# Peptides against a protein of PDB entry 5YCA: the designs that were tried, part 24

Target 1, 132 residues: chain A of PDB entry 5YCA
Amino acid sequence: RSLPAERNPLYKDDTLDHTPLIPKCRAQVIEFPDGPATFVRLKCTNPESKVPHFLMRMAKDSSISATSMFRSAFPKATQEEEDLEMRWIRDNLNPIEDKRVAGLWVPPADALALAKDYSMTPFINALLEASS

## One batch from the design tools (peptide; aimed at target 1 F54 R100)

Design b2_p15_6_s4 (made by RFdiffusion4, then SolubleMPNN; from b2_p15_6, 6 letters changed)
Fold by OpenDDE base, seed 4:
Structure b2_p15_6_s4 (fold): chain B 132 residues (1-132), chain A 15 residues (1-15)
Amino acid sequence: as target 1 above (132 residues)
Amino acid sequence: APPLTLDELEALFEQ
């Protein structure tokens, strides 16, 4: 696979301590036709563009939105590049396509594998450790 | 009903 060349400068250092990010996470109950579901999210703002994106976890099973990770990490990615990466995730990891929310959702171990590839490890660790 | 897009979900999140 080939990841996009330009990465969000927010993720320039994968070695930072994740602990300070934990209190920045927020939990919210969202109502769906089949009932309520709690999401934990972390607001991540690109320091150049000032555009925020949310990294997000389903509280119940700790699934992380891989699609949101990709979009946050690669702000200039084309749809073709996203499609290529999502195909790679399907072939190499254990994603779920959720009935309630679009994109690919991956279990914690897969999320951390992607985080390493995208240089997002502190942010995903914080998201996984945050309370719901 | 179709699933929410990620943009739609983000729009629901409180700041």
Scores: peptide ipSAE 0.734, ipTM 0.948, DockQ to the pose 0.817
OpenDDE base, seeds 1, 2, 3, 5: peptide ipSAE 0.734, 0.734, 0.733, 0.733; ipTM 0.948, 0.948, 0.948, 0.948

Design b2_p15_7 (made by RFdiffusion4)
Pose (drawn by RFdiffusion4):
Structure b2_p15_7 (pose): chain A 132 residues (1-132), chain P 15 residues (1-15)
Amino acid sequence: as target 1 above (132 residues)
Amino acid sequence: TEELDEITFKLFNED
């Protein structure tokens, strides 16, 4: 599949061990109407533009926001490119919708498949292994 | 719906 032409330079090496990234993750309880949910997040900063994005994980089922991954991976992505990619995820992987949180959420295996596509493997590895 | 949008926004964008 086509993907946005440019990638976040933070992701120029998919093979680095992820041990140092785990402690950079944070668990956070967020209140919703019914009620609290726990998330794990990793702040990822583009080393060139310095623009940050959060990678998100739901602690209950370890679902990963594929939307968050995409937005972190491709700085100049158009809305059309994002729409195309979310359609591809729906058609080829196993996402979930949570009424409470927007975006496409995928199980760990699917998150890792996308991480390979986006060259984000060490970061998703760290997000998945971090304490909740 | 508006409340959930605000929570989602904060979740993905704020420290």

Design b2_p15_7_s1 (made by RFdiffusion4, then SolubleMPNN; from b2_p15_7, 7 letters changed)
Fold by OpenDDE base, seed 2:
Structure b2_p15_7_s1 (fold): chain B 132 residues (1-132), chain A 15 residues (1-15)
Amino acid sequence: as target 1 above (132 residues)
Amino acid sequence: SALLEEINEKLFTED
């Protein structure tokens, strides 16, 4: 598959220690028609453009928003590039469907696989380890 | 801090 050429400079080093990011995560309870659900989110700001994105995890099953990962990692991605990646995820990984939330969500192992591809492993590790 | 619902909506509508 072809990933976008330009990556968020926030993710220039995939080998950094993730532990300092853990306390930066925040849990949030959201009310849905079928009851409350807790999410964990991590604010990731592009140091060049200053545009923030929130990486998101469902607290209960630790599903991660692949869509948010992609958009954070590739700030200049085209819609076509995103569509291709989302299709690749559907074809090669194990995304879950949740009508309550938008975007494509994946299990922790898949999220870490994507994180490696997107060079954002520390951020996903932190998001997964944060308390809810 | 923006609510997750707002972020989710933005995620849904952003290109």
Scores: peptide ipSAE 0.035, ipTM 0.664, DockQ to the pose 0.127
OpenDDE base, seeds 1, 3, 4, 5: peptide ipSAE 0.037, 0.032, 0.032, 0.033; ipTM 0.680, 0.669, 0.663, 0.665; seed 1 fails the geometry check

Design b2_p15_7_s2 (made by RFdiffusion4, then SolubleMPNN; from b2_p15_7, 7 letters changed)
Fold by OpenDDE base, seed 1:
Structure b2_p15_7_s2 (fold): chain B 132 residues (1-132), chain A 15 residues (1-15)
Amino acid sequence: as target 1 above (132 residues)
Amino acid sequence: MEELERINERLFTED
């Protein structure tokens, strides 16, 4: 597959220690039509553009928003590039469709696979380890 | 796209 050419400079180093990011995560209970659900979020600000994106985890099953990962990693991606990647995820990973939330959500193992591809492993590790 | 952003805005924003 073809990922976008430009990546968020926040993710220039995939080998950084994730531990300092853990306390930066925040948990929140959100009400949905079928009841409350807890999410863990990590604010990721592009150091050049100063545009923030939030990486998101469902606390209960640790599903992570692949769509948010992609948008954070590739801030200049075209809609076509996103669509192609989301289709790739559907075809190659195990995403879930939760009617309460938008985008594709993937289990932890898939999230870590994507994190490697997007060079954001420390951030996903921190998100997965954060308290809920 | 808009839907995802809407959901994100509902969640906690770090201060």
Scores: peptide ipSAE 0.045, ipTM 0.717, DockQ to the pose 0.333
OpenDDE base, seeds 2, 3, 4, 5: peptide ipSAE 0.041, 0.037, 0.040, 0.037; ipTM 0.701, 0.673, 0.701, 0.683; seed 4 fails the geometry check

Design b2_p15_7_s3 (made by RFdiffusion4, then SolubleMPNN; from b2_p15_7, 8 letters changed)
Fold by OpenDDE base, seed 1:
Structure b2_p15_7_s3 (fold): chain B 132 residues (1-132), chain A 15 residues (1-15)
Amino acid sequence: as target 1 above (132 residues)
Amino acid sequence: MEELEKINRELFEKD
């Protein structure tokens, strides 16, 4: 598949120790029509543009938003590029359908696979290890 | 996208 050419410079090094990122994660209870759900999030700010994105984990089952990962990783991506990647995820990974939330959410193993592709492994490891 | 944006917005406000 073809990923966008420009990646968020925050993710220039996929080999960094994730431990310092763990305490930067935050948990929050969000109210939905069918009741509350806890999310864990990690604020990721593009060091050049200063635009922040939150990487998102559902606390209960550790599902992670692939959509937020993609948007954080590829700030210059076109809608077409995003659509193609989301289709690839549907075809090749195991996204979860949750009527409460938008975007594609994937289990931890899939999130880590995407993290490798997007060069954001430390951030996803931290997000997965953070307390809720 | 709306629900994802809502989540992000709410979590951002938490900071």
Scores: peptide ipSAE 0.036, ipTM 0.678, DockQ to the pose 0.394
OpenDDE base, seeds 2, 3, 4, 5: peptide ipSAE 0.034, 0.036, 0.034, 0.035; ipTM 0.672, 0.674, 0.667, 0.674

Design b2_p15_7_s4 (made by RFdiffusion4, then SolubleMPNN; from b2_p15_7, 6 letters changed)
Fold by OpenDDE base, seed 1:
Structure b2_p15_7_s4 (fold): chain B 132 residues (1-132), chain A 15 residues (1-15)
Amino acid sequence: as target 1 above (132 residues)
Amino acid sequence: DEELEEINKRLFTED
């Protein structure tokens, strides 16, 4: 598959220690029409553009938003590039479909696989380790 | 669903 050429400079180094990011994560309860659900979220701000994206984990099953990962990692990606990647995820990983939340969500192992591809490993490790 | 759209907007974009 072809990933976008330009990556968020926040993710320039995939080998950084993730532990300082853990306290940056925030757990919150979201009220949905069918009841509450807890999410852990990590605000990731592009140091150049200053545009934030939130990486997110569902507390119940630790599923992580692949869509948010992609959008954070590739801020200048086209819709076509995103669609291609999401199709790749559907075909090669194990995404879940939750009608309450937008985008594709993947289990922890898949999230870490994507994190490696997107150079986001410290951020996903922190998100997975944070309390809920 | 407008309500879900609003929830997701906050979930994805707001502190």
Scores: peptide ipSAE 0.579, ipTM 0.919, DockQ to the pose 0.950
OpenDDE base, seeds 2, 3, 4, 5: peptide ipSAE 0.574, 0.569, 0.571, 0.558; ipTM 0.918, 0.917, 0.917, 0.914

Design b2_p15_8 (made by RFdiffusion4)
Pose (drawn by RFdiffusion4):
Structure b2_p15_8 (pose): chain A 132 residues (1-132), chain P 15 residues (1-15)
Amino acid sequence: as target 1 above (132 residues)
Amino acid sequence: DTMLEEANHKLFFEE
């Protein structure tokens, strides 16, 4: 599939061990109407533009926001490119919708498949292994 | 709706 032409330089090496990234993750409890949910997040900063994005994980089922991954991976992505990619995820992977949080959420295996596509493997590995 | 908007804002954008 086509993907945005440019990638976040933070992701120039998909093979680095992830041990140092785990402690950078944070668990956070967020209140919703019914009620609290726990998320694990990793702040990822583009080393050139310095623009940060959070990678998100839901602690209950370890679902990963594919939307968060995409937005972190492709700085100049158009809305059309994002829409195309979310459609591809729905058609080829196993996402979930949660009424409470927007975006496409995928199980760990699907998140890792996308991480390979986006060259984000060490970061998703760290997010998945972090304490909740 | 407002409660969800605030929770989502906090989740994705706050330090």

Design b2_p15_8_s1 (made by RFdiffusion4, then SolubleMPNN; from b2_p15_8, 7 letters changed)
Fold by OpenDDE base, seed 2:
Structure b2_p15_8_s1 (fold): chain B 132 residues (1-132), chain A 15 residues (1-15)
Amino acid sequence: as target 1 above (132 residues)
Amino acid sequence: MEALEEAQRKLFEED
């Protein structure tokens, strides 16, 4: 697969310590028709464009929004590039199906694999370790 | 399904 050429400069260093990001995460209880569910989110702002994206985790099973990861990592990606990556994820990883939430969600191990590809490891580690 | 950005705003806005 081919990832977009330009990456969010926020993710220029994949080796940074993730621990300072943990307290920046926030938990939210969201009411759904089938009951409440807790999510953990981390606001990630592109330092150049100042456009924020929220990285998101389902607290219960730690599923992570791959779509949000992609959009945060590749702010100038085309829809075609996103579609291609989401298809790759469907074909090669283990995304979950949850009609309550938009986008493609993946389990922690897959999220960390994507994080490595997108240079987002500290952010995903923080999101996974944050309390809910 | 609702567009991702719209859904995320509804669910996860800080303000």
Scores: peptide ipSAE 0.041, ipTM 0.683, DockQ to the pose 0.372
OpenDDE base, seeds 1, 3, 4, 5: peptide ipSAE 0.040, 0.043, 0.037, 0.038; ipTM 0.674, 0.696, 0.666, 0.670; seed 3 fails the geometry check

Design b2_p15_8_s2 (made by RFdiffusion4, then SolubleMPNN; from b2_p15_8, 7 letters changed)
Fold by OpenDDE base, seed 1:
Structure b2_p15_8_s2 (fold): chain B 132 residues (1-132), chain A 15 residues (1-15)
Amino acid sequence: as target 1 above (132 residues)
Amino acid sequence: SAALEEAQRKLFEED
């Protein structure tokens, strides 16, 4: 598959130690019509554009928002490029269906596979290890 | 619904 050409400079080094990022994660309870659900979020700010994106984990099953990963990693991606990647994820990984949340959400192992592709491994490791 | 949209906003945006 083809990923967008420009990547968020925040993710220039995929080999960094993730542990300093763990305390930067925050648990948040979201009230949905069907009841509350807890998420763990990590605010990731593009050091050039200063635009933040939240990486997100469902506390209950540790599913990660692949859509948010993509949007954070590729700030200049077109909608067509995003759609193509989301289709690839549907066809090759194991996304879950949850009517409460937008975008594609994937299990931890799939999230780490995407993290490698997007050069986001430290951030996803931290997100997965953070408490909720 | 509006309630669902608000919940989603809280998740994807800053507080």
Scores: peptide ipSAE 0.304, ipTM 0.846, DockQ to the pose 0.910
OpenDDE base, seeds 2, 3, 4, 5: peptide ipSAE 0.288, 0.298, 0.302, 0.302; ipTM 0.842, 0.846, 0.846, 0.847

Design b2_p15_8_s3 (made by RFdiffusion4, then SolubleMPNN; from b2_p15_8, 9 letters changed)
Fold by OpenDDE base, seed 5:
Structure b2_p15_8_s3 (fold): chain B 132 residues (1-132), chain A 15 residues (1-15)
Amino acid sequence: as target 1 above (132 residues)
Amino acid sequence: SAALEAAQKKLYEED
């Protein structure tokens, strides 16, 4: 498949040590109609544009927002490019179904596969290892 | 659902 041409310079090096990112993650409890759920978030700021995006994990099953990953990795992507990637994820990975959240969310193994494709491995590892 | 929308607003709020 094809990915957008320009990638967030934050992700220029996929081999970085992820451990310094772990304490930057933040857990929050959200009260939904059917009960509380904990999410872990990592603020990722584009070092050039200074625009932040939050990577997100559901604490209980470690599902990660693929949509947030894509938007962080490809700041100049069109809606069409995003739609094409989300379709690819549906066809090739194992996204979950959860009416509480927006976008596509995937299990940890799928998130790490996407992280490799998007050059975000340290950030996803940190998000997965952070306490909740 | 207003309650669901409120929860989602908190979830995706920039902070």
Scores: peptide ipSAE 0.647, ipTM 0.931, DockQ to the pose 0.853
OpenDDE base, seeds 1, 2, 3, 4: peptide ipSAE 0.644, 0.644, 0.646, 0.641; ipTM 0.930, 0.930, 0.930, 0.929

Design b2_p15_8_s4 (made by RFdiffusion4, then SolubleMPNN; from b2_p15_8, 6 letters changed)
Fold by OpenDDE base, seed 1:
Structure b2_p15_8_s4 (fold): chain B 132 residues (1-132), chain A 15 residues (1-15)
Amino acid sequence: as target 1 above (132 residues)
Amino acid sequence: MKALEEAQRKLFFED
């Protein structure tokens, strides 16, 4: 697969210590048609454009939004590029089915695999370690 | 009952 050429400069170093990011995460209860669910989110702001994106984890099973990861990592990606990547994830990883939420969600191990591809490992580690 | 779109907006809304 081919990932978009331009990556969010926030993710320039995949090897940074993740622990300072843990307290930046926030828990949020969201109401859905079938009841409430708790999410953990991490605000990730592009240091150049100042545009924020939120990385999202379902508290209960630690599923991570791959779509949000992609959109944060690749701010100038086209819809076609996103669709291509989401199809790759669907074909090669183990996404979950949750009709309550938009986008493609993956279990922690898959999220970390994507994080390596997108140079987001510290951020996903922090998101996974944060309390809910 | 909240719509799915409303729930999604809340997921990404800044405090």
Scores: peptide ipSAE 0.046, ipTM 0.713, DockQ to the pose 0.714
OpenDDE base, seeds 2, 3, 4, 5: peptide ipSAE 0.039, 0.040, 0.039, 0.037; ipTM 0.673, 0.695, 0.669, 0.678; seed 4 fails the geometry check

## One batch from the design tools (peptide; aimed at target 1 R41)

Design b2_p16_3 (made by RFdiffusion4)
Pose (drawn by RFdiffusion4):
Structure b2_p16_3 (pose): chain A 132 residues (1-132), chain P 16 residues (1-16)
Amino acid sequence: as target 1 above (132 residues)
Amino acid sequence: SELEKEFEEAGAALLY
């Protein structure tokens, strides 16, 4: 599939061990109407533009926001490119919708498949292994 | 809030 032409320089090496990234993750309880949910997050900063994005994980089922991954991976992505990619995820992977949180959420295996596509493997590995 | 904005920017906006 086509993907946005440019990638976040933070992701120039998909093979680095992820041990140092785990402690950078944070668990956070967020209140909803019914009620609290726990997330694990990793703040990822583009080393060139310094623009940050958060990678998201829901602690209950370890679902990963594919939307958060995409937005972190491709700085100049158009809305059309994002729409195309979310459609591809729906058609080829196993996402879930949560009424409470927007975006496409995928199980760990699917998140890792996308991480290889986006060259984000060490970061997703760290997000998945971090304490909740 | 700032926290809600961070979730929105991550594409994981909090819905009520």

Design b2_p16_3_s1 (made by RFdiffusion4, then SolubleMPNN; from b2_p16_3, 8 letters changed)
Fold by OpenDDE base, seed 1:
Structure b2_p16_3_s1 (fold): chain B 132 residues (1-132), chain A 16 residues (1-16)
Amino acid sequence: as target 1 above (132 residues)
Amino acid sequence: SELLEEFAASGSELLF
């Protein structure tokens, strides 16, 4: 597959220690029709554009929003590029179906695989290790 | 879609 050409400069170094990012994560309880669910969020601000994106984890099963990862990693991606990547994820990884939430969500192992591809490993490690 | 970004930013419920 082909990923977008330009990546968020926040993710220029995939080898950084993730532990300083852990306390930057925040838990949030969201009310849904079938009851509350806790999410963990990590605010990721593009150092050039100053535009923030939030990486998202479902606290219960540690599913990560692949869509949020992609949009944070590739701020200039077209909708067509996003759609292509989401189709690739559906065909090659193990996304979950949760009708309560938007986007495509994947289990931790898949999230880490995507993180490697998107150069986001420290951020996903922190998101996965944060308390809820 | 822009809906996910709204969800991530605000925590608002988004159903599919």
Scores: peptide ipSAE 0.042, ipTM 0.699, DockQ to the pose 0.294
OpenDDE base, seeds 2, 3, 4, 5: peptide ipSAE 0.041, 0.042, 0.041, 0.042; ipTM 0.696, 0.698, 0.695, 0.700; seed 3 fails the geometry check

Design b2_p16_3_s2 (made by RFdiffusion4, then SolubleMPNN; from b2_p16_3, 5 letters changed)
Fold by OpenDDE base, seed 3:
Structure b2_p16_3_s2 (fold): chain B 132 residues (1-132), chain A 16 residues (1-16)
Amino acid sequence: as target 1 above (132 residues)
Amino acid sequence: SELEQEFADSGSALLY
């Protein structure tokens, strides 16, 4: 598959130690029609543009928003490029359907596979290890 | 319609 050419400079080094990022994660309880659910968020700021994006994890089953990963990694991507990648994920990985939330969510193993592709491994490891 | 949560580009949660 073809990923966008320009990547967020925040992710220029995929080999960084993830442990300093763990305490930067924050839990958030959100109310849904069928009850509350807890999410874990990690704020990722583009060092050039200073625009932040939040990486998202469902606390209960550790599902990660692939959509949030893509948008953070590729800040100048078109909607067409995003749609292409989301279709690839549906066809090749194991996305989870949750009618309560937007975006495409994947289990931890798939999230780490995407993290390798997007050069986001330290950030996804931290998000997965953070408490809720 | 059924209420759903959407996460905006900035990372904020929206109700719609």
Scores: peptide ipSAE 0.091, ipTM 0.729, DockQ to the pose 0.207
OpenDDE base, seeds 1, 2, 4, 5: peptide ipSAE 0.084, 0.081, 0.079, 0.090; ipTM 0.735, 0.731, 0.731, 0.740; seed 5 fails the geometry check

Design b2_p16_3_s3 (made by RFdiffusion4, then SolubleMPNN; from b2_p16_3, 5 letters changed)
Fold by OpenDDE base, seed 1:
Structure b2_p16_3_s3 (fold): chain B 132 residues (1-132), chain A 16 residues (1-16)
Amino acid sequence: as target 1 above (132 residues)
Amino acid sequence: SELLKEFEESGSGLLF
């Protein structure tokens, strides 16, 4: 597969220590028809555009929104590029099905694989380690 | 809510 050419400059260095990001994560409880569920969010602001995106984790099973990762990583991506990547994820990784939420969600191991591809490893590590 | 709006804009919002 091919990823969008331009990446969020926030992710210029994939080798950074993730631990300072852990306390920046925030848990939130969302009420669904089948009951409440907790999500952990990490606000990621593009340092050039100042546009924020939130990386999302389901607290209980640690599933990560691949869609949120992609949109944060590739601010100028077209819808076609996003669709292509989401299809690749479906075909090559192990996305979960959750009818309550939008986007494509993946297990922690898959999220870390994507994080490597998107140069987001510190952020995903922090998101996974944050308390809920 | 603003939280839900941001959630959805990130591609992870509520469907139901």
Scores: peptide ipSAE 0.116, ipTM 0.767, DockQ to the pose 0.885
OpenDDE base, seeds 2, 3, 4, 5: peptide ipSAE 0.114, 0.033, 0.113, 0.035; ipTM 0.764, 0.654, 0.766, 0.651

Design b2_p16_3_s4 (made by RFdiffusion4, then SolubleMPNN; from b2_p16_3, 8 letters changed)
Fold by OpenDDE base, seed 1:
Structure b2_p16_3_s4 (fold): chain B 132 residues (1-132), chain A 16 residues (1-16)
Amino acid sequence: as target 1 above (132 residues)
Amino acid sequence: SELLQEFAESGSEILL
């Protein structure tokens, strides 16, 4: 697969220590028709455009929103590029179907694989390690 | 679509 050419400059260094990001994560309880669910969120602001995106983890099973990762990593991606990547994830990883929430969610190991591809490893490590 | 980002920012429920 081919990823978009331009990446969010926030993710210029995939090797940074993730631990300072852990306390920046925030837990949030969201009410759904079938009951409450806790999410962990990490606000990621593009240092050039100043546009924020939130990375999301389901606290219960540590599923991560791959769609949010992609949109944060590739702010100028077209819808076609996103659709292509989401299809790749469906075909090659192990996404989880959750009818309550939008986007494509993946288990931690898959999230870390994507994080490597998107140069987001510190942020995903922090998101996974944060308390809920 | 912007649905996922709206969900992430607002915390509002967005069904698939």
Scores: peptide ipSAE 0.047, ipTM 0.711, DockQ to the pose 0.279
OpenDDE base, seeds 2, 3, 4, 5: peptide ipSAE 0.047, 0.047, 0.047, 0.047; ipTM 0.709, 0.710, 0.710, 0.711

Design b2_p16_4 (made by RFdiffusion4)
Pose (drawn by RFdiffusion4):
Structure b2_p16_4 (pose): chain A 132 residues (1-132), chain P 16 residues (1-16)
Amino acid sequence: as target 1 above (132 residues)
Amino acid sequence: SEEEEFLEYFDKYFRK
């Protein structure tokens, strides 16, 4: 499939061990109407533009926001490119919708498949292994 | 703080 032409330089090496990234993750409890949910997050900063994005994980089922991954991976992605990629995820992977949180959420195996596509493997590995 | 930034970011992009 086509993907946005440019990638976040933070992701120029998909093979680095992820041990140092785990402690950079944070668990956070967020209140919703019914009620609290726990998330794990990793702040990822583009080393060139310095623009940050958060990678998100829901602690209950370890679902990963594919939307967060995409937005972190492709700085100049158009809305059309994002729409195309979310459609591709729906058609080829196993996402879930949570009424409470927007975006496409995928199980760990699907998150890792996308991480390979986006060259984000060490970061997703760290997010998945971090304490909740 | 990073936490405050995150809470604003989360409300903007993730909360329904």

Design b2_p16_4_s1 (made by RFdiffusion4, then SolubleMPNN; from b2_p16_4, 7 letters changed)
Fold by OpenDDE base, seed 2:
Structure b2_p16_4_s1 (fold): chain B 132 residues (1-132), chain A 16 residues (1-16)
Amino acid sequence: as target 1 above (132 residues)
Amino acid sequence: SEDEEFAEWFAKNYAK
């Protein structure tokens, strides 16, 4: 597959130590019609555009929003490019489409696979390691 | 706060 050409400069180095990011993660409860759910979130600001974008993990099953990862990694991606990647994820990984929350959500192993592709490994490691 | 920021961001982008 082909990923968008321009990547968020925040993710220029996939080998950085993730531990400093762990304290920046926060657990937060979101209310839904069927009850509350806890998410672990990490604010990621594009250093060039200054636009913030959150990465998030469902506390209950540790699934991570692949959609949010993609949008953070590729801020100039077209809808077609996103659709293409989401289709690839459906075909090659183990995503779920939650009834309450939009986008594709993937288990930790899949999230780390995507993180490698998107050069986001430190951020996803931190997000997975953070407490809920 | 970041909590408020996230809540708003989430509601806008990922709530069904």
Scores: peptide ipSAE 0.784, ipTM 0.964, DockQ to the pose 0.902
OpenDDE base, seeds 1, 3, 4, 5: peptide ipSAE 0.783, 0.783, 0.783, 0.784; ipTM 0.964, 0.964, 0.964, 0.964

Design b2_p16_4_s2 (made by RFdiffusion4, then SolubleMPNN; from b2_p16_4, 9 letters changed)
Fold by OpenDDE base, seed 2:
Structure b2_p16_4_s2 (fold): chain B 132 residues (1-132), chain A 16 residues (1-16)
Amino acid sequence: as target 1 above (132 residues)
Amino acid sequence: SEDAEFDEWFAENYAK
């Protein structure tokens, strides 16, 4: 598959030590009609645009927002490019579409596969290791 | 705060 040409420079090096990112993660409760749910979030700021974006993990099942990963990794992606990638994820990985939260959510192994593709491995490792 | 920032960001982008 083809990914967008321009990637967030925050993710220029997929081999960095992830441990310094762990304490930057935060658990946060979001209220839903059917009750509260805890998310682990990591603020990721594009060093070029200075635009912040969050990565997030559902504490309960460790699912990670693939949509958020994609949008963070490819800040100039078109909607068509996003749709194409989300279709690929549906066809090749094991995403869920949560009733409460928008976007595609993927289990940890899938998240790490995407992280490799998006050069986000340190960030996803940190997000997965952070406490909830 | 980052908590407030996330709440707003989440509500705008990922809440159903």
Scores: peptide ipSAE 0.778, ipTM 0.963, DockQ to the pose 0.871
OpenDDE base, seeds 1, 3, 4, 5: peptide ipSAE 0.778, 0.776, 0.777, 0.778; ipTM 0.963, 0.963, 0.963, 0.963

